# Designs tried in a protein design run: peptides against a protein of PDB entry 4QMF. Part 78

Target 1, 175 residues: chain A of PDB entry 4QMF
Amino acid sequence: ESSFMTLFPKYRESYLKTIWNDVTRALDKHNIACVLDLVEGSMTVKTTRKTYDPAIILKARDLIKLLARSVPFPQAVKILQDDMACDVIKIGNFVTNKERFVKRRQRLVGPNGNTLKALELLTKCYILVQGNTVSAMGPFKGLKEVRRVVEDCMKNIHPIYHIKELMIKRELAKR

## One batch from the design tools (peptide; made by RFdiffusion4, then SolubleMPNN)

Design b2_p18_6_s2 (from b2_p18_6, 6 letters changed)
Fold by OpenDDE base, seed 4:
Structure b2_p18_6_s2 (fold): chain B 175 residues (1-175), chain A 18 residues (1-18)
Amino acid sequence: as target 1 above (175 residues)
Amino acid sequence: MDDEIIKKAIEELEKELK
């Protein structure tokens, strides 16, 4: 039997408590057991003797990882679908200056979230910028592009350049 | 519809870079 555990920050505790029954029900469909430990501040998923698909535990691992990084349950639970992948991109270590970090992170979102929305559309991904991480869900190809744009942004390459490139590629693919 | 959203976003970003 396989198990995975992830820690979550204190500020997520109240939300996780409210949705944990939903998490349990979603995982029960796959005979995956789960535990929310409020003392330790952890989530655990594990296979059972009734688990049929051995790969589903990895998706369950991803589920709790996403939840720990502030992805809401209705979105995070989609990771259990076969065609859905995810990525958690750590952005906190690209720059040491706090102000520079905040500015570059804000560029990912852009005015009124328009930059992020454009990137989501072009990559067919869900993208959440939160704290020191960017969480993304979608097709593998799209996730690869998201990571590139996010990391380059933290390296002071403005997202617009990648967005323009992706738009051109998208248009060419329609021809 | 998606194309329009993307194009508008690009236009907005281009203005900020100029």
Scores: peptide ipSAE 0.305, ipTM 0.869, DockQ to the pose 0.764; fails the geometry check
Fold by OpenDDE base, seed 1:
Structure b2_p18_6_s2 (fold): chain B 175 residues (1-175), chain A 18 residues (1-18)
Amino acid sequence: as target 1 above (175 residues)
Amino acid sequence: MDDEIIKKAIEELEKELK
């Protein structure tokens, strides 16, 4: 039997309580057990004797990881699909200065979130910038591109350069 | 300047994906 546990921040508790029945139902379809521990502030997923696919536990692990990083359940639950992957990119340690960190993180989002939207469209990924992490869901190729753009942004390379490159590649692929 | 470039790029992308 395999199990995985993820801690979540206090501000996420209320939401997780609200959707936990939905989490349970989604995982029950795969015979994966789950536990929400409000005292410790943790989520746990476990295989059972009835778990047929041993690999589904890894997707369940990813599900609770995404939920802990503020991804909404209707989006996060898509990780259980075979064609969906995810990545949680830690961005908090690239810059020591808080003001510089905030500025670079904001560049990733852009005005009205449009920069992020463009990146989502180009990579065919869902992307959520929250706190010290960027959560992404989508195809592996897209996720690789997202991580590159996100990390370069934190290294003071503006996302627009990558967006232009991705747009050119997209146009060439249509020929 | 960067914001304007991004805006134009987004508009183009949205048109292509519709």
Scores: peptide ipSAE 0.201, ipTM 0.810, DockQ to the pose 0.074
Fold by OpenDDE base, seed 5:
Structure b2_p18_6_s2 (fold): chain B 175 residues (1-175), chain A 18 residues (1-18)
Amino acid sequence: as target 1 above (175 residues)
Amino acid sequence: MDDEIIKKAIEELEKELK
C-alpha cells in the first residue's frame, strides 16, 4: 500500500478545512483514504485494501499537491480524470532580485489577466500563478508549452514571443 | 471567439511593449 504527504502553508488552512469533506468524498469513490493534519499542516492520501486501481494514488498525490498551491478544489479535483495531467512549476529560483521577480511574474498575468487567458486558451490548460509557483492542469502537450513560456518569462523572455508562435500554430492547424 | 480573445491579447501586449 502507498501513501503520499504534502505540506501546505498556514494561509491555506482555513480553506482546506472548508473543502476537506469534498476531498474525502471525491477520493472515497476510488477507495483512497485521506487525512488533514492541522497541527503539522499536511495532507495525506493512502491506498486501502479496497483500492481497485493502484495508479489512482498518484492522481491523489497530485490533487493534494495542487490544493497546497492554492488551486481551488473544483479545479484541482479534475486531476482525478484519466485525461488530465498537472505541473507545478517553481519560479522563485530564477531571479534573485525580488523586484525583478515580481515584475516578471506579473508579465505572465498581463493586463487584466489577458496574457494568462490567452496562454490558457492556446495550450488548453488551466494556469494559476501564485507565490513562487505556477500550477497548470491540462494535456501533456499543453503543459509542456506552459512550462516553456513560464520559465522563459522568468528568464526575461516576454510571453508575447511564445503567444504569437502558438497563435500561428493554431491558425495553421485550422487549415 | 477564442481566436478573437487571443488576437486582442496580442494587440494589447504589443502596445505595452512599444
Scores: peptide ipSAE 0.285, ipTM 0.863, DockQ to the pose 0.765
Fold by OpenDDE base, seed 3:
Structure b2_p18_6_s2 (fold): chain B 175 residues (1-175), chain A 18 residues (1-18)
Amino acid sequence: as target 1 above (175 residues)
Amino acid sequence: MDDEIIKKAIEELEKELK
């Protein structure tokens, strides 16, 4: 039997309490048990004697990881699907200057969120920029591309260059 | 359809860089 725990920040407590019954119901379908500990500020998932698929516990682990990083439940729960993967990219340690950090993080989003939208379309991923992390969900190939763009952005390489490259590759693939 | 959306986004981003 396996178990995994994830800590969540205090500001997520209210939301997690609100959706925890939905989390429980989703995991019950796979006979995965879950616990929300408001004192410790943690979420735990664990296999039971009735858990049939041993791999589902890893997806449950990813679910609580995503929820801890502000991904909404209706999106996060999709991680339980076989063809869905995720990544949580830490961006807070690339830049020491707070103002510079904020500016570079904003470049990932862009005006009216257009930069992020373009990146989502090109990589076929869901992407959420929140706080010191970027959460992404999608195919492994797409996730790899997202991480590259995100990290390079924090290293002062504007996302537009990668977006153009991805667009060219997409066009070439149609030929 | 997605290509058109992406192209428009690129155009807007290019304006931002200049």
Scores: peptide ipSAE 0.292, ipTM 0.867, DockQ to the pose 0.724

Design b2_p18_6_s3 (from b2_p18_6, 9 letters changed)
Fold by OpenDDE base, seed 3:
Structure b2_p18_6_s3 (fold): chain B 175 residues (1-175), chain A 18 residues (1-18)
Amino acid sequence: as target 1 above (175 residues)
Amino acid sequence: SDEKIINEAIKELEKELE
């Protein structure tokens, strides 16, 4: 039997408590057990004797990982679907200067979140920028593109260059 | 439309680069 555990920050506790019954129901469909430990601040998922698909535990692992990084449940639970993948991109270690970090992170989002929305549309991914991580969900091809844009942005390559490139590719694909 | 959203984002980004 397989088990995975992830820690979550204290500020996430209240939300996780409110949705944990939904998490349990979603995982019960796959006979995956789960535990929310409020003392330790952890989430655990486990296979059971009734777990039919052994690979689903990896998706359950990803689910709690996403939830720990502030992805809302209605979105995070989609990771249990076939052909849905995710990526948690650590962005906090690219820049040592806090102000520079904040500026570059903000570039990913853009005015009113429009830059991020454009990137989501072009890559067919869900993208959440939170703290020192960027969480993304979608097809593998899209996730690869998201990671490239995100990391390059933190390396001071403006997202506009990638967005224009993706837009051109999109237009060409319509032919 | 998706295209409108993307184009608007591009325009905004281009202004930031100026």
Scores: peptide ipSAE 0.435, ipTM 0.913, DockQ to the pose 0.902
Fold by OpenDDE base, seed 1:
Structure b2_p18_6_s3 (fold): chain B 175 residues (1-175), chain A 18 residues (1-18)
Amino acid sequence: as target 1 above (175 residues)
Amino acid sequence: SDEKIINEAIKELEKELE
């Protein structure tokens, strides 16, 4: 039997309570058990004797990890699909100055979220910038690109350079 | 279209770098 647990911040509690029945239903389809502990502030997933696919527990682990990092359920639950991968990128340790951190994080999002949307389209990923993490879901190739752009942004390399590079690659692929 | 969205984003970013 395999079990995984993740902690979630207090501000996610209300939302997680509202969607937990949906989480349970989604995981029940795979005979994965789950527990929401409001006292500890944790989510747990575990295999049961009826779990057919032993690998699904790893996806369940990723599901609760994504939920803990503010990814909404309708998006996070897609991680249970075979062709979907995810990455949670910690961005809080790249810059010690709070103002500089906020500025670089905002640069990743851009005006009206347009920078982030462009990056999502170019990498074919879902990307959520929240708090000290960036959560991404999509193909492995796209996720690798997202991580590069995100980390470089926190290292003071503007996302525009990567976006232009990705655009060039996209145009070349059409030929 | 996707191309339109990306191009608009690039234009906006270029303005920020000016």
Scores: peptide ipSAE 0.429, ipTM 0.912, DockQ to the pose 0.819
Fold by OpenDDE base, seed 5:
Structure b2_p18_6_s3 (fold): chain B 175 residues (1-175), chain A 18 residues (1-18)
Amino acid sequence: as target 1 above (175 residues)
Amino acid sequence: SDEKIINEAIKELEKELE
């Protein structure tokens, strides 16, 4: 039997407590057990004797990983779908200057979140920028594109260049 | 539409780069 555990920050505790029954119900459908440890600040998922699909534990692992990174449950739970993948991109180590970090992170989001929305549409992904991580959910192809844009943004390459590239590719695909 | 949203985003970004 397999188990996975992830830690979550203190500020996430209240929300996780609120939705944990929903997490339990979602995982029960697959006979995956789960535990929320408020003392340690951890979430655990594990297979049981009744787990039919042994691979589902990996998706459960991803679920708690996403939840720990502030992805809301209604979105995070979609990871249990066969066609859904995810990526948690650590962005906090690309620059040492805090101000520069904040500026580049904000550039990824853009005014009113429009840059991020455009990127979501072009990659067919969900993208959440929170703290020192960017969480993304979607098809593998889209996720690869998201990671490239995110990392390049933190390396001071403006997202507009990638967005234009993706638009060109999109137009070509329509023909 | 999606196209409208994306194009508007590009437009706004281009203004920022000017």
Scores: peptide ipSAE 0.426, ipTM 0.910, DockQ to the pose 0.805
Fold by OpenDDE base, seed 4:
Structure b2_p18_6_s3 (fold): chain B 175 residues (1-175), chain A 18 residues (1-18)
Amino acid sequence: as target 1 above (175 residues)
Amino acid sequence: SDEKIINEAIKELEKELE
């Protein structure tokens, strides 16, 4: 049997408690057991003797990872689909200066979230910027692009350059 | 459309760089 555990921040406790029955139901379909430990502040997923697909536990691992990083359940649960991958990009260590960090993180989001939305469309990914991480879900190719843009943004490369590049690639792919 | 959204975002970003 295989099991994975992830810790979650205290501010997520209320939400996770609210949706945990939904998590349980979703994982039950795959015979994956799960536990929410409010004392420790952890989520655990585990295979059972009835688990048919051993690879699904990795999806379950990703699910709780995403939930811990503030991804809403209706979106996070999509990770259980075969064609869906995810990435949690740590952005908190690229810049030591807090103000600089905030500014660069904000560049990724852009005015009214338009920059982020454009990036989502171009990469066909869901992207959530929260705290010191960026969570993304989508096709592998798209995720690779997201990581590049996100990390470069934290390295002071403005997202506009990547957005334009992705647009060009998109147009070329339509030909 | 997706194209419109993306182009608008680019337009906004270009203005910020000017």
Scores: peptide ipSAE 0.423, ipTM 0.910, DockQ to the pose 0.872

Design b2_p18_6_s4 (from b2_p18_6, 7 letters changed)
Fold by OpenDDE base, seed 4:
Structure b2_p18_6_s4 (fold): chain B 175 residues (1-175), chain A 18 residues (1-18)
Amino acid sequence: as target 1 above (175 residues)
Amino acid sequence: SDEKIIEEAIEELEKELE
């Protein structure tokens, strides 16, 4: 039997309490047990004797990881689908200066979230920028592109550069 | 401004994605 645990920040507690019954129901379909520990501030998923698919526990692990990083449940639960992958990109360690960090993180989002939306469209991924992480969900190839753009942005390469490149690649692929 | 240029570029890209 396998189990995984993740910690979540205090500000996430109220939301997680609200949706935990939905988490339980979703995982019950796969015979995965789950526990929300409000004292420790953790979520745990575990296989049971009735778990049929041995790989589903890894997806359950990813589910709680995404939830801990502020991904809404209706989106996060999609990770249980076979065709969905995810990535949690740590961005907090690229820049030591807080002001610079905030500015570069904001570039990922852009005015009215347009930069992020463009990136989502080009990579066919869901992307959430929150705190010191960027959470992404989608096809594996798209996720690789997201990580590149996100990390490069934190390295002071503006996302628009990559967006233009991705557009060119997309057009070439249609030929 | 850089912001305006980026906004316009993104808008153009969005149109091309449609």
Scores: peptide ipSAE 0.194, ipTM 0.805, DockQ to the pose 0.112
Fold by OpenDDE base, seed 3:
Structure b2_p18_6_s4 (fold): chain B 175 residues (1-175), chain A 18 residues (1-18)
Amino acid sequence: as target 1 above (175 residues)
Amino acid sequence: SDEKIIEEAIEELEKELE
């Protein structure tokens, strides 16, 4: 039997408690067992003797990883779909100065979230900027693009450069 | 359309860079 565990920060406890029945129900469809440990602050997913698809446990692992990083359940549960991949990008270690970090993270979001929205549309991904991580869900190729833009942004390369590049590529692909 | 949304976002970003 396969098992995966993910720790979650204390501030997520209340939310996770609220949605855990939904998590259980979603995973039960695949005969994956799950445990929420409030003492340790962890989520665990496990295969059972009734688990048919051996690959679904990896999807379940990703589900709890996303939930730990503040992705809401209605979005996170989509990871169980075959055509959906995800990435959790750590952004907290690119700069040492807190103010610089906040500024660059804000550039990723942009005015009224429009920068992030444009990036989501161009990459066909869901993107959540939260704390020291960026969580993304979508096609693998799109996720690679998201990671590049996110990391470059933290390296002081403004997202507009990549957005314009992606627009050009999109237009070229129509030909 | 998605295209118009992206274009508008780019315009806003360009203003930010000015």
Scores: peptide ipSAE 0.294, ipTM 0.867, DockQ to the pose 0.774
Fold by OpenDDE base, seed 5:
Structure b2_p18_6_s4 (fold): chain B 175 residues (1-175), chain A 18 residues (1-18)
Amino acid sequence: as target 1 above (175 residues)
Amino acid sequence: SDEKIIEEAIEELEKELE
């Protein structure tokens, strides 16, 4: 039997407590057991004797990973769908200067979140920028594009260049 | 529309780069 554990920051505890029954119910449909450890600050998922799909444990692993990175449950739980993938992109190690980090991270979001919204639409992904990570959910092709844009942004390549490229590709696909 | 949202975002970004 397989088991996976993910740590979560203290500030996430209150939220996780409120939604854990929903997590349990969602995973129970797949006969996956789960545990919220408030002392350690961890979430655990594990297969049971009744687990009929051995691959679902990997999706459960992704679920708790997403929840630990502040993705809301109604969105995170979609990872259990067969056609849904995710990526957690660590962005904190690209820049040593804190101020520069904050500025580049903000560029991903843009004014009123419009940059991020455009990127979500073009890649058909959900994207959450939080702390030192960017969480994304969607098709593999879209996720690859998101990671490229995010990492390049942290390398001081403005998202606009990628957005324009994606827009051109979109227009070509409509012809 | 999605198209309008994307185009507007591009326009706003272009202004920031000017």
Scores: peptide ipSAE 0.285, ipTM 0.862, DockQ to the pose 0.799
Fold by OpenDDE base, seed 1:
Structure b2_p18_6_s4 (fold): chain B 175 residues (1-175), chain A 18 residues (1-18)
Amino acid sequence: as target 1 above (175 residues)
Amino acid sequence: SDEKIIEEAIEELEKELE
């Protein structure tokens, strides 16, 4: 059998406890076992002898990875769908200055989250900016675009330039 | 401003998706 484990931060413990029965039920449909270890602060997923699809364990791995990065369960569980992919983008290592980091991360979100909303619409992705990571879920093409915009933002390229480009591409595709 | 441009872009996108 195959198994994967991910650590989660302490502030996520309470939430994970409340939804773990739902996680278990979702994974049981695929005969994937799971364990929440509150002492270590970890989540584990495992195949069983009854696991029919060997590839589902990789999606289960992604599920716990997303949950560890503060993605809510109703959204994260969608990763188990065949047409859904995800990406966890580390953004904390692009700049050493904390103030600069916060400023660039805020640019990605924008006023009232509108910049992020625009990016979600254009890429057809779900995007969550939290701490030192950006979690995204959606089609592979959209995820590739999200990663480019996110990383460029941390490199001091404002997301608006990419948003404009994506909008133009969208308009051209309608013709 | 960048903020105004973003807001206008979002508004346009929302209308297209309705």
Scores: peptide ipSAE 0.190, ipTM 0.804, DockQ to the pose 0.073

Design b2_p18_7_s1 (from b2_p18_7, 9 letters changed)
Fold by OpenDDE base, seed 5:
Structure b2_p18_7_s1 (fold): chain B 175 residues (1-175), chain A 18 residues (1-18)
Amino acid sequence: as target 1 above (175 residues)
Amino acid sequence: SLDDELNKLSEEILKEKR
């Protein structure tokens, strides 16, 4: 039997407590057990003797990983679907200067989140920028594109170049 | 600026999908 654990920051505790019954119900459908440890600040998922699909534990692992990174439950739970993948991109180590980091992160988001929303549409992904991580959910192809844009942005490559490229690809796909 | 251009482009993309 398999088990996975992830830590979550203190500021997520109240929210996780609120939705944990929903997490439990979602995982129960797959006979995956879960535990919320408020003392340690951790979430654990584990297979049981009744778990039919051994691969579902990996999706459960991803679920708690996403929840730890501030992805809301209604979105995060979609990871349990067969066609859904995710990626957690660490962005905090690309820039040493804090001000530069903030500026580049904000550039990725854009005014009113327009850049991020546009990127979501172009890649068919969900994208959440929070703290030092970017969480993304969607098809593998889209996730690869998201990671490229995100990391390049943190490397001071302006997102506009990738957005234009994605637009061209989209147009070609429609024909 | 590139930032301004990106924002305009993003808004266009969003408008097309709405």
Scores: peptide ipSAE 0.711, ipTM 0.956, DockQ to the pose 0.948
Fold by OpenDDE base, seed 3:
Structure b2_p18_7_s1 (fold): chain B 175 residues (1-175), chain A 18 residues (1-18)
Amino acid sequence: as target 1 above (175 residues)
Amino acid sequence: SLDDELNKLSEEILKEKR
């Protein structure tokens, strides 16, 4: 039997408590057990004797990882689908200056979140910028593109260049 | 500016899909 545990910050406790019954129900369909430990501040998923698909435990691991990083449950639970992958991109270590970090992160998001939403459409991904991480969900190809844009943005490469490139690629794919 | 251009482009992309 396999087990995975993820710690979550204290500010997520209230939300996680609220949705944990839904988490349990979703994982029960796959005979994966789960535990929310409010004292330790952790989530655990584990296989049971009735778990049929051994690969689903890895998706369950990703589910709790996403939940710990503020992805809402209705979105995070989609990770259990076969065609869905995820990535958690750490962006806090690219820039030492806090002000520069904030500016570059804001550039990635854009006014009213327009840049991020556009990137989501172009890559067919869900993207959430929270704190020092960017959580993404979608196809592997799209996730690779997201990571490139995100990391390059933090390296002071303007997202406009990547957005234009992705637009061209999208048009070519229609042929 | 590049930021303004990016925002305009983003809005166009959003309008196309919605």
Scores: peptide ipSAE 0.711, ipTM 0.956, DockQ to the pose 0.931
Fold by OpenDDE base, seed 2:
Structure b2_p18_7_s1 (fold): chain B 175 residues (1-175), chain A 18 residues (1-18)
Amino acid sequence: as target 1 above (175 residues)
Amino acid sequence: SLDDELNKLSEEILKEKR
């Protein structure tokens, strides 16, 4: 039996309770068991005797990881698809100054989320900035690009340079 | 500013894909 557990912050509890039946149903299709522990503040996924695909447990692990980081269920559940990968990028340790951290994080998002939305289109990824993490879902190549832009932004490299680079790459790929 | 330029560029990208 394989089992994975992730902790979630208190502010996520209400939402997780609301969607947990949906989580259970989605995982039941793969014969993966799951438990929501409100006392500990944890989610657990585990294989059962009926689990056919042993690799699906890793995707289930990723599912609860994404849910813990505020990714909505309708998006997070897509991780169970074979063609979907994810990345949870920790951004809280790049800058010690809180004000600087907030500014750089906001720069990544942009006014009305325009920068983030543009980056999503260029990389064919879903991207969510929440707290000290950035969650991304999509193809591996796109995820690699997202991580580079995110980390560089936190290192005070302006996203404009990467956006321009990605635009050029996109144009070249069309030819 | 770079921020303004980035926002304008982002809006253009969004318009192209919508």
Scores: peptide ipSAE 0.715, ipTM 0.957, DockQ to the pose 0.944
Fold by OpenDDE base, seed 1:
Structure b2_p18_7_s1 (fold): chain B 175 residues (1-175), chain A 18 residues (1-18)
Amino acid sequence: as target 1 above (175 residues)
Amino acid sequence: SLDDELNKLSEEILKEKR
């Protein structure tokens, strides 16, 4: 039997408690067991004797990883679908200066989240910027594009260049 | 500025998909 564990921050505890019955129900359909440990601040997923698909445990691992990083359950649970992948991009170590970090992170999000929403549409991904991580869900091609834009932004390459490139690619695909 | 241009472009993209 296989198991995976993920730690979550204290501020996430109340939400996780609220949705944990839904998590359990979703995983029960695949005969994956799960445990929420409020003392340690961890989530665990485990295969059982009734687990049919051995690969589903990896998706369950990704589910709790996404939940730990503030992705809401209705979105995170989509990771259990066969055609859905995810990526958690660590952005906190690209810049040592906190003010510079905040500025570049905000540039990625844009006013009213417009830049991020536009990037979501162009890549067909869900994207959440939270703290020192960017969580993304979608097709592998889109995820690759998201990671490139996110990391380059943190390296002080303005997102405008990538957005324009993605727009061109989209137009070409419509022909 | 590049930031202003990016925001304008983003709004256009959002409008097209709504």
Scores: peptide ipSAE 0.716, ipTM 0.957, DockQ to the pose 0.948

